# Peptides against a protein of PDB entry 4Z5W, part 37

Target 1, 305 residues: chain A of PDB entry 4Z5W
Amino acid sequence: IPDVFLELNKLWYFSAQSNLFNGEMPRSLSNSRSISLLSLRNNTLSGQIYLNCSAMTNLTSLDLASNSFSGSIPSNLPNCLRLKTINFAKIKFIAQIPESFKNFQSLTSLSFSNSSIQNISSALEILQHCQNLKTLVLTLNFQKEELPSVPSLQFKNLKVLIIASCQLRGTVPQWLSNSPSLQLLDLSWNQLSGTIPPWLGSLNSLFYLDLSNNTFIGEIPHSLTSLQSLVSKENAVEEPSPDFPFFKKKNTNAGGLQYNQPSSFPPMIDLSYNSLNGSIWPEFGDLRQLHVLNLKNNNLSGNIP

## One batch from the design tools (peptide; made by RFdiffusion4, then SolubleMPNN)

Design b1_p11_5_s4 (from b1_p11_5, 4 letters changed)
Fold by OpenDDE base, seed 3:
Structure b1_p11_5_s4 (fold): chain B 305 residues (1-305), chain A 11 residues (1-11)
Amino acid sequence: as target 1 above (305 residues)
Amino acid sequence: ELPESLVTNIV
């Protein structure tokens, strides 16, 4: 990418995604006063990510995902006082979340999906201080770590939490009960154990629950049959979605499905591929908004209601 | 084994 962005003093949106750009990010781009939305996703850009937050006073969205960037996560990003959305997925950092992210009050949506992020305990302890954080995607990180269950963790405004395919150990963490606005929870493809906690059914906004491919035992909590978002059409006011799409890959579909917003996900309970026992509750019939109920590959017994 | 379903923000 040429180093010409100093001349482009009116450029507020720059999208150069899905090209063959290589080398480092231009210094003039890292110093752009005008850019609000920057997407360089799916290129071969390399080097250290550096942004001059003192210059980039209009930066609101940053998508650098699927590039060959190296080094540390930029610790100065919290100084970008308007920066709301960050997509750093498929950037191989091999790093922890910077402590400076405790001060990242503008942050609303963060993805580190498949970014070789380490230390989930530190990451969650840091990110809980981001009071405006609504969307957190941490899929394919923290390999074989323990999901912290520390009750003091608090994500008050969290709406979307995706921590899939991390081989995480532990239980469904009690601190998630402190996230009453949670709409989408995906903890699939981990090594989570214990019982599914009944308090999950108290998350009145939860319309998408994926706990599939874990080691959960015991009965399905009856409280899941009373998930208010699945009983009634609450027109949840669509709050601003993250500037990055979601993708659900299925083993059979090479392309996956793109979901531009969390609301585009079908209302779902997926508890498949666990060691759950007992019966299927007839009261799942009360979940009139439910599109997908997946209970396959468990130890369930009795009649199908 | 590829996960039967994986939610990410990347293709």
Scores: peptide ipSAE 0.315, ipTM 0.825, DockQ to the pose 0.260; fails the geometry check
Fold by OpenDDE base, seed 2:
Structure b1_p11_5_s4 (fold): chain B 305 residues (1-305), chain A 11 residues (1-11)
Amino acid sequence: as target 1 above (305 residues)
Amino acid sequence: ELPESLVTNIV
């Protein structure tokens, strides 16, 4: 990418995603005062990520995902006072979340999916201080760590939490009950154990639940038949989605299905590939908005209602 | 084996 962004003093949106750009990010781009939206996703950019947050006063969205960047997570990003959305997926940091992210009050959407992030306890302890954090994607990190269950963790404004395929140990954490606005929860493909907690059914906005491919035991909580978002057609308040899409990759399809909004996900309960027992509650019939109920590969018994 | 369903924000 040429180092000409100093002359582009009116450039508000720069998208150069899915090209063949290599080398480092141009220094003039890292100092742009005009850019609000920056996407360099899916290139071969390298070196350390550096942004001059004192210069980049209009930066609201940053997508650097699927690049060959190295080094630490930029600890100065909280100084980008308007920065809301960060996509750092598939950047191999091999790092912890910086302590400075406690001060990241502008942050609304964060992805580190498949970024070799370490220490989930520290990550969640830091990110709970981001009072405006609504979307958190941490899939393919924290390999074989323990999901912290510390009740003091609080993500009050969290709407989307995705921590899939981390081989995480532990239980469904009680601190998630402090997230009453949670709409989408994916903890699939972990080593989570214990029972599925009944308080999940009290998350009135929860329309997508994936707990598949874990080691959960016991009965399906009857309270899941009372998920308000699945009983009644709530007008999903179109909250501003993250500036990055979601992808649901199915094993059979080379192309993941793209979901531009959390609301584009089909209403789903997936509890498949666990060790759940007991009956299927007939009151699942009350979930009139439910599109997908996946209970396969469990120890369930009795009649199908 | 890849997960039957993996939600990420990238392909």
Scores: peptide ipSAE 0.317, ipTM 0.826, DockQ to the pose 0.256
Fold by OpenDDE base, seed 5:
Structure b1_p11_5_s4 (fold): chain B 305 residues (1-305), chain A 11 residues (1-11)
Amino acid sequence: as target 1 above (305 residues)
Amino acid sequence: ELPESLVTNIV
């Protein structure tokens, strides 16, 4: 990428995703006063990530995902006072989240999917201080760690939590009951154990629940048949965030499905591939907004309602 | 076995 961004004093949006750009990010780009949205996703960019936050006063969105960047996570990002969205997926940091992220008050959406992030306890202890954090994606990190259940953890404004395919041990953490705005929860493909807690049915905004491919036991909580978002259609007008897309990869689809916002996901309860027992509750018929109910590969018995 | 469904921000 050429070092010409000093002359581009009116450039607000720069998208150069899915090209063959190599080398480092140019210094004039890291000092741009005009850029609000920056996407360099799916290139071969390398070196250390550095942004001059004192110069980049308009930066609101940063997508550097699927690049060959190395070194530490840039600890100065909290100084970018308007920076809301960060996508660092598929960047191999081999690091912990910086302690400076406790001060990241502008942060609303963060992804480190498959970024070799370590220490889930430290990560959650840091990120709970981000009062505006609504979306957190940590899939394919923290291999074989324990999911912390510490009741002091508080994510008051969290809407989307995805921590899939980490081989995490532990139980469904009680601190999630302190997140009343939670809409999407994915803890699939872990080694989570115990029973599914009844308080999950009290999350009135929860329309997408994936607990599949774990080691859960006992009955399906009857409280899941009273999930308010699945009984009644709440028109949650979410602003589209084109700069923070989600991808649901299915085994049958090489490219996966792209979802530009959480509301684009089909309303779903997936409890498949566990050791759940008892009957299917007839009151699942009250969930008129439910598109997908997946209970396959359990120990369920009785009549299908 | 690959996950039947995996939500990520990875293309």
Scores: peptide ipSAE 0.261, ipTM 0.800, DockQ to the pose 0.268
Fold by OpenDDE base, seed 4:
Structure b1_p11_5_s4 (fold): chain B 305 residues (1-305), chain A 11 residues (1-11)
Amino acid sequence: as target 1 above (305 residues)
Amino acid sequence: ELPESLVTNIV
């Protein structure tokens, strides 16, 4: 990418994703006063990520995902006072989340999906201080770590939490009950154990629940049949999507299904591939908004209602 | 092996 962004003093959106760009991010780009949205996703860019946050006063969205960047997570990003959305997926940091992210008050959406992030306990302890954090994607990190269950963890404004395919141990953490605005929870493809907690049914905005491919035992909590967002449409707070798309990849299709908004996910309960027992509650029939109920590969018995 | 279904914000 040429170092010409100083001359582009009106450039508000730079979108150069899915090209063949290599080398470092130009210094003029890292100092752009005009750029609000920067997407360099899916290139071969390298070097350390550095942004001059004192210069980049208009930066609101940063997508550097799927690049060959190296080094540390840039600890100065909280100084980018308007930066809301960060997509750092598929950047091999091999790092912990910087302590400076405690001060990241502008942050609304963060992804480190498949970024070799370590120490989930520290990550969550830091990120809970991000009062505006609504979307957190941490899929394919923290391999074989324990999902912290510390009740003091508080994500008050969290709407989307995706921590899939981490081989995480532990239980469904009670601190998630402190997230009453939670709409989408994906903890699939972990090694989570214990019972599915009844308080999940109290999350009135929860329309997408994926707990599949874990080691959950016991009965399906009856409270899931009363998930208000799945009973009626009235309480679906359609908040605007994060500035980055979601993808549901299936093994059979090279192309993941793109979901531009969390609301574009089908209303779903996926509890498949667990060790759940007991019956399917007839009251699942009350979930009139439910599109997908996946209970396959469990120890469920009785009649199908 | 990748899971049968994985949600992320990238392909």
Scores: peptide ipSAE 0.290, ipTM 0.816, DockQ to the pose 0.277

Design b1_p11_6_s1 (from b1_p11_6, 7 letters changed)
Fold by OpenDDE base, seed 3:
Structure b1_p11_6_s1 (fold): chain B 305 residues (1-305), chain A 11 residues (1-11)
Amino acid sequence: as target 1 above (305 residues)
Amino acid sequence: SFYLTTVPPEL
């Protein structure tokens, strides 16, 4: 990318996604006072990520995903006082989340999907201090770590939590009961065990639940038949979506669906590929907004209602 | 089943 961004003093939005750009990010771009939205996703950019947060006073969105950047996660990003959304997916950091992210009060949406992030306990302990954090995507990190169940963890404003395909051990963490605004939970493709907790049915905004491909046992909690967001349409909160799209991926390289907003997901309960037993509750018929109920590959018995 | 990510599927 040419170093011409000093002349572009009115440039508010720069999107150069899915090109063949290589080398380092231009120094004039890292010092741009005008840029609000920067997306360089799906290129071959390299070197360290350097942003002059004292110059980049308008930066609100940063998408650098699917690039060949190296080094540490930039610890100075919390100094970008308007920075709300960060997509660092498929950047191989091999790092922990910086302690400075405790001060990241502007942060609303964060993705490190497939970024070789380590230490989930430290990551969650740091990110709980981000009071405005609504979307957190940590898929394909923390390989074989334990999902912390520490009840002191608190994500009060969390709406989207995705921690899929990490081979995580442990149980569904009780600290999620402190997230009453949670709309989307994906913990699929882990090694999570125990029973599905009944308090999940108290999450009145939860319309998308994926617990598939784990080792859950026991009955399906009857409280899932009373998920208020799946009973009535009236609670569809129009939310500011993250500036990055989501993708529904198969473990096979077959093409995934793109979803530009969390509200574009079909209302779903996926409990497939577990060791759940007991009956299917007839009261699943009360979930008039439910589009997908997936209970396949369990130990369920009795009549189908 | 599927899982969610912010990484585009490889074509």
Scores: peptide ipSAE 0.515, ipTM 0.915, DockQ to the pose 0.836
Fold by OpenDDE base, seed 2:
Structure b1_p11_6_s1 (fold): chain B 305 residues (1-305), chain A 11 residues (1-11)
Amino acid sequence: as target 1 above (305 residues)
Amino acid sequence: SFYLTTVPPEL
């Protein structure tokens, strides 16, 4: 990418995603006063990520995902006072979340999916201080760590939580009960154990639940048949979605579906590939908005309702 | 099942 962004003093949106750009990010780009949305996703950009937050006063969205950047997570990003959305997926940091992210009050959407992030406990302890955080994607990190269950963790405004394919141990964390606005939960492809907690059915906005490919035991909590978002047509207020798309990926390299908004996901309960027992509740028939119920590969018994 | 990510599928 050429170092010409000083001349582009009116440039508000720069999208150069899915190209063959190599080398470092231009210094003039890292100092742009005009840019609000920067997307360089899916290139071969390298070097250290550096953003001059004192210059980049209009920066609201940053997508650097799927690049060959090296070094540390930029600890100064909280100084970008308008920065709301960050996609750092598929950047190999080999790092913990910086402590400075406790101060990241502008942050609404964060993805580190497949970014070699370490220490999930520290990450969640830090990110709980981001009071405006609505979307958190941590898929393919924290390999074989324990998902912290500390009840003091509070993500009050969290709407989308995705921590899939981490081989995480532990249970469904009680601190999620402190997230009453949760709409989408994906904890699939972990080593989570214990029972599915009944309080999940109290998450009235939860329309997408993926707990598949874990080691859950016991019965399906009957409270899942009363998920209010799946009973009633609530007009999902189209809240401003993250400026980055989501992808459904199979563990096999089979083509993923792209979803530009979390609301574009079909309403789903996936509990497949666990060790759940007992019956399929007939009251799943009350979930008139449910598109996908996946209970396969469990130890369920009785009649199919 | 699937899992969710913000990484594009490899084309």
Scores: peptide ipSAE 0.525, ipTM 0.918, DockQ to the pose 0.875
Fold by OpenDDE base, seed 4:
Structure b1_p11_6_s1 (fold): chain B 305 residues (1-305), chain A 11 residues (1-11)
Amino acid sequence: as target 1 above (305 residues)
Amino acid sequence: SFYLTTVPPEL
């Protein structure tokens, strides 16, 4: 990418995604006063990520995902006072979340999906201070760590939590009960154990639940049959989505579906590939908004309602 | 099953 962004003093949106750009991010780009949205996703960009947050006063969205950047997560990003959306997916940091992210009050959407992030306990302890954080994607990190269940963890405004394919141990964390605005939860492809907690059915905005490919035991909580978002459409809060798309991925490299917004996901309960027992509750018939109920590969018995 | 990510699938 050429170092010409000083001349582009009106450039508000720069998208150069899905090209063959290599080398470092131009210094003029890292100092752009005009850029609000920067997407360089899916290139071969390298070097350290450095943004001059004192210059980049209009930066609201940053997508650097799927690049060959090296070094640390930029600890100065909280100084980008308008920065809301960050996609650092598939950047191999091999790092913890910086402590400075406790101060990241502008942050609304964060993805580190497949970014070699370590220490989930520290990551969640830091990120809980991001009071405006609505979307958190941590898929393919924290390999074989324990998902902390510390009740003091508080994500008050969290709407989308995705921590899939981490081989995480532990239970469904009780601190999620402190997230009453949660709409989408994906904890699939982990090693989570215990029972599915009944309080999940109290998450009135939860329309997408993926707990598939875990080691959950016991019965399906009857409270899941009373998920208000799946009974009625009345509570569907249309909120501004992250500026980055989501993808449904199989563990096979076979094609994924793209979803530009969390609201574009079909209302779903996926509890498949667990060790759940008991019956399918007939009251799942009350979930008139449910598009996908996936209970396959469990130990369920009785009648199909 | 699937899982969610912000990494595009490899084409």
Scores: peptide ipSAE 0.513, ipTM 0.914, DockQ to the pose 0.845
Fold by OpenDDE base, seed 5:
Structure b1_p11_6_s1 (fold): chain B 305 residues (1-305), chain A 11 residues (1-11)
Amino acid sequence: as target 1 above (305 residues)
Amino acid sequence: SFYLTTVPPEL
């Protein structure tokens, strides 16, 4: 990428995604006063990620996903006072989240999906201080760690939590009951155990639940038949979506479906590939907004209602 | 099952 961004003093949006750009980010780009949205996703960019937050006073969105960047996660990003959205998916950091992210008050959406992030306990302890954090994606990190169940963890404004395919141990964490605005939960492809907790049915905004491919036992909580977002249409709060798309990935190299907004996901309960027993509740018929109920590959018995 | 990510398909 050429070093010409000083001349582009009116440039507000720069998207150069899905090209063959190599080398480092230009110094004039890292000092741009005009840029609000920056996307360099899906290139071969290298070197250390550096942004001059004192110069980049208009930066609101940063997508650097699927690049060959090296070094540390930039600890100065909280100084970018308007920066809301960060996509660092598929950047191999081999690092913990910086302690400076406790001060990241502008942050609304963060993804580190498949970024070799370590220490889930430290990551959640830091990110709980981000009061405006609504979307958190940590898929394909923390391999074989334990999902912390510390009741002091508090994500008051969290709407989307995705921590899939981490081989995480432990149980469904009680601190998620402190997130009453939660709309989407994906904890699929882990080693989570115990029973599915009844308090999940109290999350009145929860329209998408994926607990598939775990080691859950016991009956399906009857409280899941009373999820208010799946009973009635009225609670579709159109929130500003993150500036990065989501992808449904299969464990096979089949092309993932792209979803530009969390609201574009079909309303779903997926409990497949567990060790759940008992019957299917007839009251699943009350979930008039439910598009997908997936209970396959369990130990369920009785009649299908 | 599927899982959710923000990793785009590779070119």
Scores: peptide ipSAE 0.520, ipTM 0.912, DockQ to the pose 0.898

Design b1_p11_6_s2 (from b1_p11_6, 6 letters changed)
Fold by OpenDDE base, seed 5:
Structure b1_p11_6_s2 (fold): chain B 305 residues (1-305), chain A 11 residues (1-11)
Amino acid sequence: as target 1 above (305 residues)
Amino acid sequence: SFFLTTVAPEL
C-alpha cells in the first residue's frame, strides 16, 4: 500500500479488503486524521500493528482480520477515543488480552476469532470493564482451558457472545444471567458438562441459542419453552450491527454462510450432539417465532409432540 | 452442527 494518506485529508472510508497487499501498513495511514472506517481484511499484510491514536481522532471501525501481522496486540488502542469496532480474527498473536483494555470505553464490538488468544479468565476479567461492549467473539481460542464460572463477572450490555470451538471445560457460567440484553449465545463445539441451567429461559431477548456438540446431561429445561423473543414478535430495535460480518462454519472446509447482521440469523435452539434425556416438551409449540429446533443425537425418549 | 466466527472464507 503506498504512503500517500497525508494528501488524502478528506478520506473518511478506506476499504481495500480481499486483495494481495503485502508489507507493513503505511505510516501515513497510521497517522490519518480523516479516516473513520478502515478495512484491510483478507490480505498478506505483515509486521507490527501500530496506530497513532492521538492523530487518528476520527477512527471508529478497524478490520485487519485474515492478515500476516505479528507481535503484540496494540496496548494503546483504548486511546483511540472513538474506536467502536475491532476485527482481529485470524491474526496469530499467541498472547493474552492487554490490561489496558479495561479502559476501552468506546469499544462496542470485538472479535479475536482464531487469533491464538490465551487465558480466558484474564480475557473476561479485563473485558467486563468495557461498559459499551455489546458483541464479543472469541471462537477458536483458549484450547482446552476452563470456562470461568466466577459470579462476579458482569457483562451488563452484552447482546452477542460467541465462544465456540475452544474445547472449553466447565459448566454454563452463572455470570451470563447478569446479561439481560443477551440476544445470541454460541457455546457450541466445547467440552461443557452438567445440566442446561433453567435461568437461560429468563433471557427475554435471547433468540439464538447454540449449545450443540458438548457433554450436557439431564432434561431440557422447560423454561426454554417460555423465551419471550421466540413467543412474540417484539419489534427488535434496529441497533447498529457490528461493522464486520459473521460466518456459519462447518468443521468441513465447505464455504460458510455469511450474515451481515445478527438480526439476519434465523431464530434457533440447537442442543444437538449432547447426552440429554427425557421427553420433548409439547410447549415448544408456543415458540411461534422459532425457525430451527435441533435436538438430534441425544438420549431423548417418549412421543414426538 | 455449525458454529459462528468472524473469519471470512479464504479466497
Scores: peptide ipSAE 0.499, ipTM 0.905, DockQ to the pose 0.901
Fold by OpenDDE base, seed 2:
Structure b1_p11_6_s2 (fold): chain B 305 residues (1-305), chain A 11 residues (1-11)
Amino acid sequence: as target 1 above (305 residues)
Amino acid sequence: SFFLTTVAPEL
C-alpha cells in the first residue's frame, strides 16, 4: 500500500480488503486524522500493528483480520477514543489481552477469532471493564484452558458471545446470567461438562444458542421451552452491528455462510453431540419463532412430541 | 454442527 494518506485528508472510509497487499501498513495511514473506517482484511500485510491513536481521532472501525501481522496486541488502542469495532481474527499474536483494554470504553465489538490468544481468565477479567462491549468473539483461542466460572464477572451489555472451538474445560459459567441482553451464545466445539443450567431459559433475548459438540450431561432444562424471544416475535431493535461479518463454519477450512448481522441468524437451539438424556419436552412446540432445533447425537429417550 | 467465527473464507 503506498504511503500517500497524508494527502488524503478527506478520506473517511478506506476498504482494501481481499487483495494481495503485502509489507507493512503505511505510516501515513497509521497517522490518518480523517479515516473513520479502516478495512485491510484478507491481505498479506506484515510487521507490528501500530496505530497513532492521538492522530487517528476519527477511527471508529478497524478490520485487520486475516493478515500476516506479528508481535503483541497494540496496547495503545484504548487511546483511540472513538474506536468501537475491532476485527483481529486470524492474526497470530501468541499473546494475552493487554491490561490497558480495561480502559477501552469506546469498544462495542471485538473479535480475536483464531488469533492465538492465551489466558481466557485474564482476557475476561480485563474485558468485563469494557462497559459498552456488546459483541465478543474469541473462537479458536485458549486451547484446552478452563472457562472461568467466577460469578463476579459482569458483561451487562453483552449481546453476542462466541467462544467456539477452544477445547475449553469447565461448565456453562454462572456469570453469563449477569448478561440479560444476551441474544446469541455459541460455546460449541469445546469440552464443557456438567448440566445445562436452567437459568439459560431466563435470558429473554436469547434466540440463538449453540452448545453442540461438548460433554454436557443430564436433561435438557425445561426452562429452554420458555425463551421469550423464541415464543414471541420481539421486534429486535436492530442495534448497530459490528462492521465485520460473521461466518458459520463446519470446520476451520470450510467455506462459511456469511451473516452481516446477528439478527440474520435463524433462531436456533443446537444441543447436538452431547450426552444429554431424558425426554424432548413437548413445550418446545411453544417456541413459535424457533427455526432450528438440533438435538441429534445425544442419549435422549421417550417419544418425539 | 457448525461454529461461528469472524474469519472470512480465504480467497
Scores: peptide ipSAE 0.519, ipTM 0.907, DockQ to the pose 0.926
Fold by OpenDDE base, seed 4:
Structure b1_p11_6_s2 (fold): chain B 305 residues (1-305), chain A 11 residues (1-11)
Amino acid sequence: as target 1 above (305 residues)
Amino acid sequence: SFFLTTVAPEL
């Protein structure tokens, strides 16, 4: 990418995604006063990520995903006072989330999906201080770590939590009950155990639940039949609109569905590939907004209602 | 099943 962004004093949106750009990010780009949205996703850009937050006063969205960047997560990003959305997916950091992110008050949407992030406990302890954090994607990190269940963790404004395919151990964390605005939860493809907690059915905004491919036992909590977002249409909760798309990925690299908005997800309960027992509750018939109920590959018995 | 990510599938 040429170092010409100093001349582009009116450049508000720069998207150069899905090209063959290599080398480092131009210094003029890292100092752009005009850019609000920067997407360089899916290139071969390299070097360390550095942004001059004192210059980049208009930066609101940053998508650097799927690049060959190296080094540390840029600890100065909280100084980008308007930066709301960060997609650092598929950047191999091999790092912990920097402590400076405790001060990241502008942050609304963060993805580190497949970014070799380590220490989920530290990550969650830091990110809970991001008071405006609505979307958190940590898929394909923290391999075989324990998902912390510390009840003091508080993501008050969290709407989308995706921590899939981490081989995480532990249980469904009680601290999620402190997130009453949660709309989407994906904890699939982990090694989570125990029972599915009944309080999960008290998350009145939860329309998408994926707990598939875990080691959950016991009955399906009857409270899931009372998920208010799936009973009635009336809870049109303002959805988070992250400036990055989501993808449904198979465990195979072959194919994925793109979802530009969380609203584009079908209302779903996926509990498949667990060790759940007991019956399918007839009261799942009350979930009039439910599009997908996936209970495959469990130990369920009785009649199908 | 699927899982959610923000990584685009490789074409």
Scores: peptide ipSAE 0.495, ipTM 0.903, DockQ to the pose 0.877
Fold by OpenDDE base, seed 3:
Structure b1_p11_6_s2 (fold): chain B 305 residues (1-305), chain A 11 residues (1-11)
Amino acid sequence: as target 1 above (305 residues)
Amino acid sequence: SFFLTTVAPEL
């Protein structure tokens, strides 16, 4: 990418995604006062990520995903006072979340999906201080770590939590009960154990639950039959989504279905590929908004209602 | 079963 952004003093949106751009990010771009939305996703850009947050005062969205960037996560990003959305998916950092992210009050949507992030306990302890954080994607990180169950963790405004394919150990963490606005939870493809907690059915906004491919035991909580968002069409106020799309993938190498908004996901409960026992509750018939109920490959018995 | 990510397909 040429170093010409000094002359582009009115450039508000720059999208150069899905090209063959290589080399470093231009210094004039890292100092742009005009840019609000920057997407360089799916290129071959390299070097260290550097943004001059004191110059980039209009930056609201940053998508650098699927590039060959190296080094540490930029600890100065919280100084970009308008920066809301960050997509760093598929950047191989091999790092922990910077402690400076405790101060990241502008942050609403963060993805580190497949970014070689380490120490999930530290990551969650830091990110809980982001009072405006609504979307958190941590898929394909924290390999074989333990999902912290510390009840003091608090994500009050969290709507979307995705921590899939990490081989995480532990249980469904009690601190998620402190997230009453949670709409989408994906903890699939982990090594989570214990029972599915009944308090999940108290998350009245939860319309998409994926706990598939874990080691959960015991009965399906009857409280899942009373998930209010699946009983009635609440007019889910279309809250501002993240500026990055989601992809539903079968594996890391598969093409995925693209979803531009969390509201575009079909309402779903997936508990498949566990060790759950007992009956299918007849009261799943009350979930009139449910599109997908997947209970396959469990130890369930009795009648199908 | 599937999982969710923000990693786009490669071109």
Scores: peptide ipSAE 0.517, ipTM 0.907, DockQ to the pose 0.915

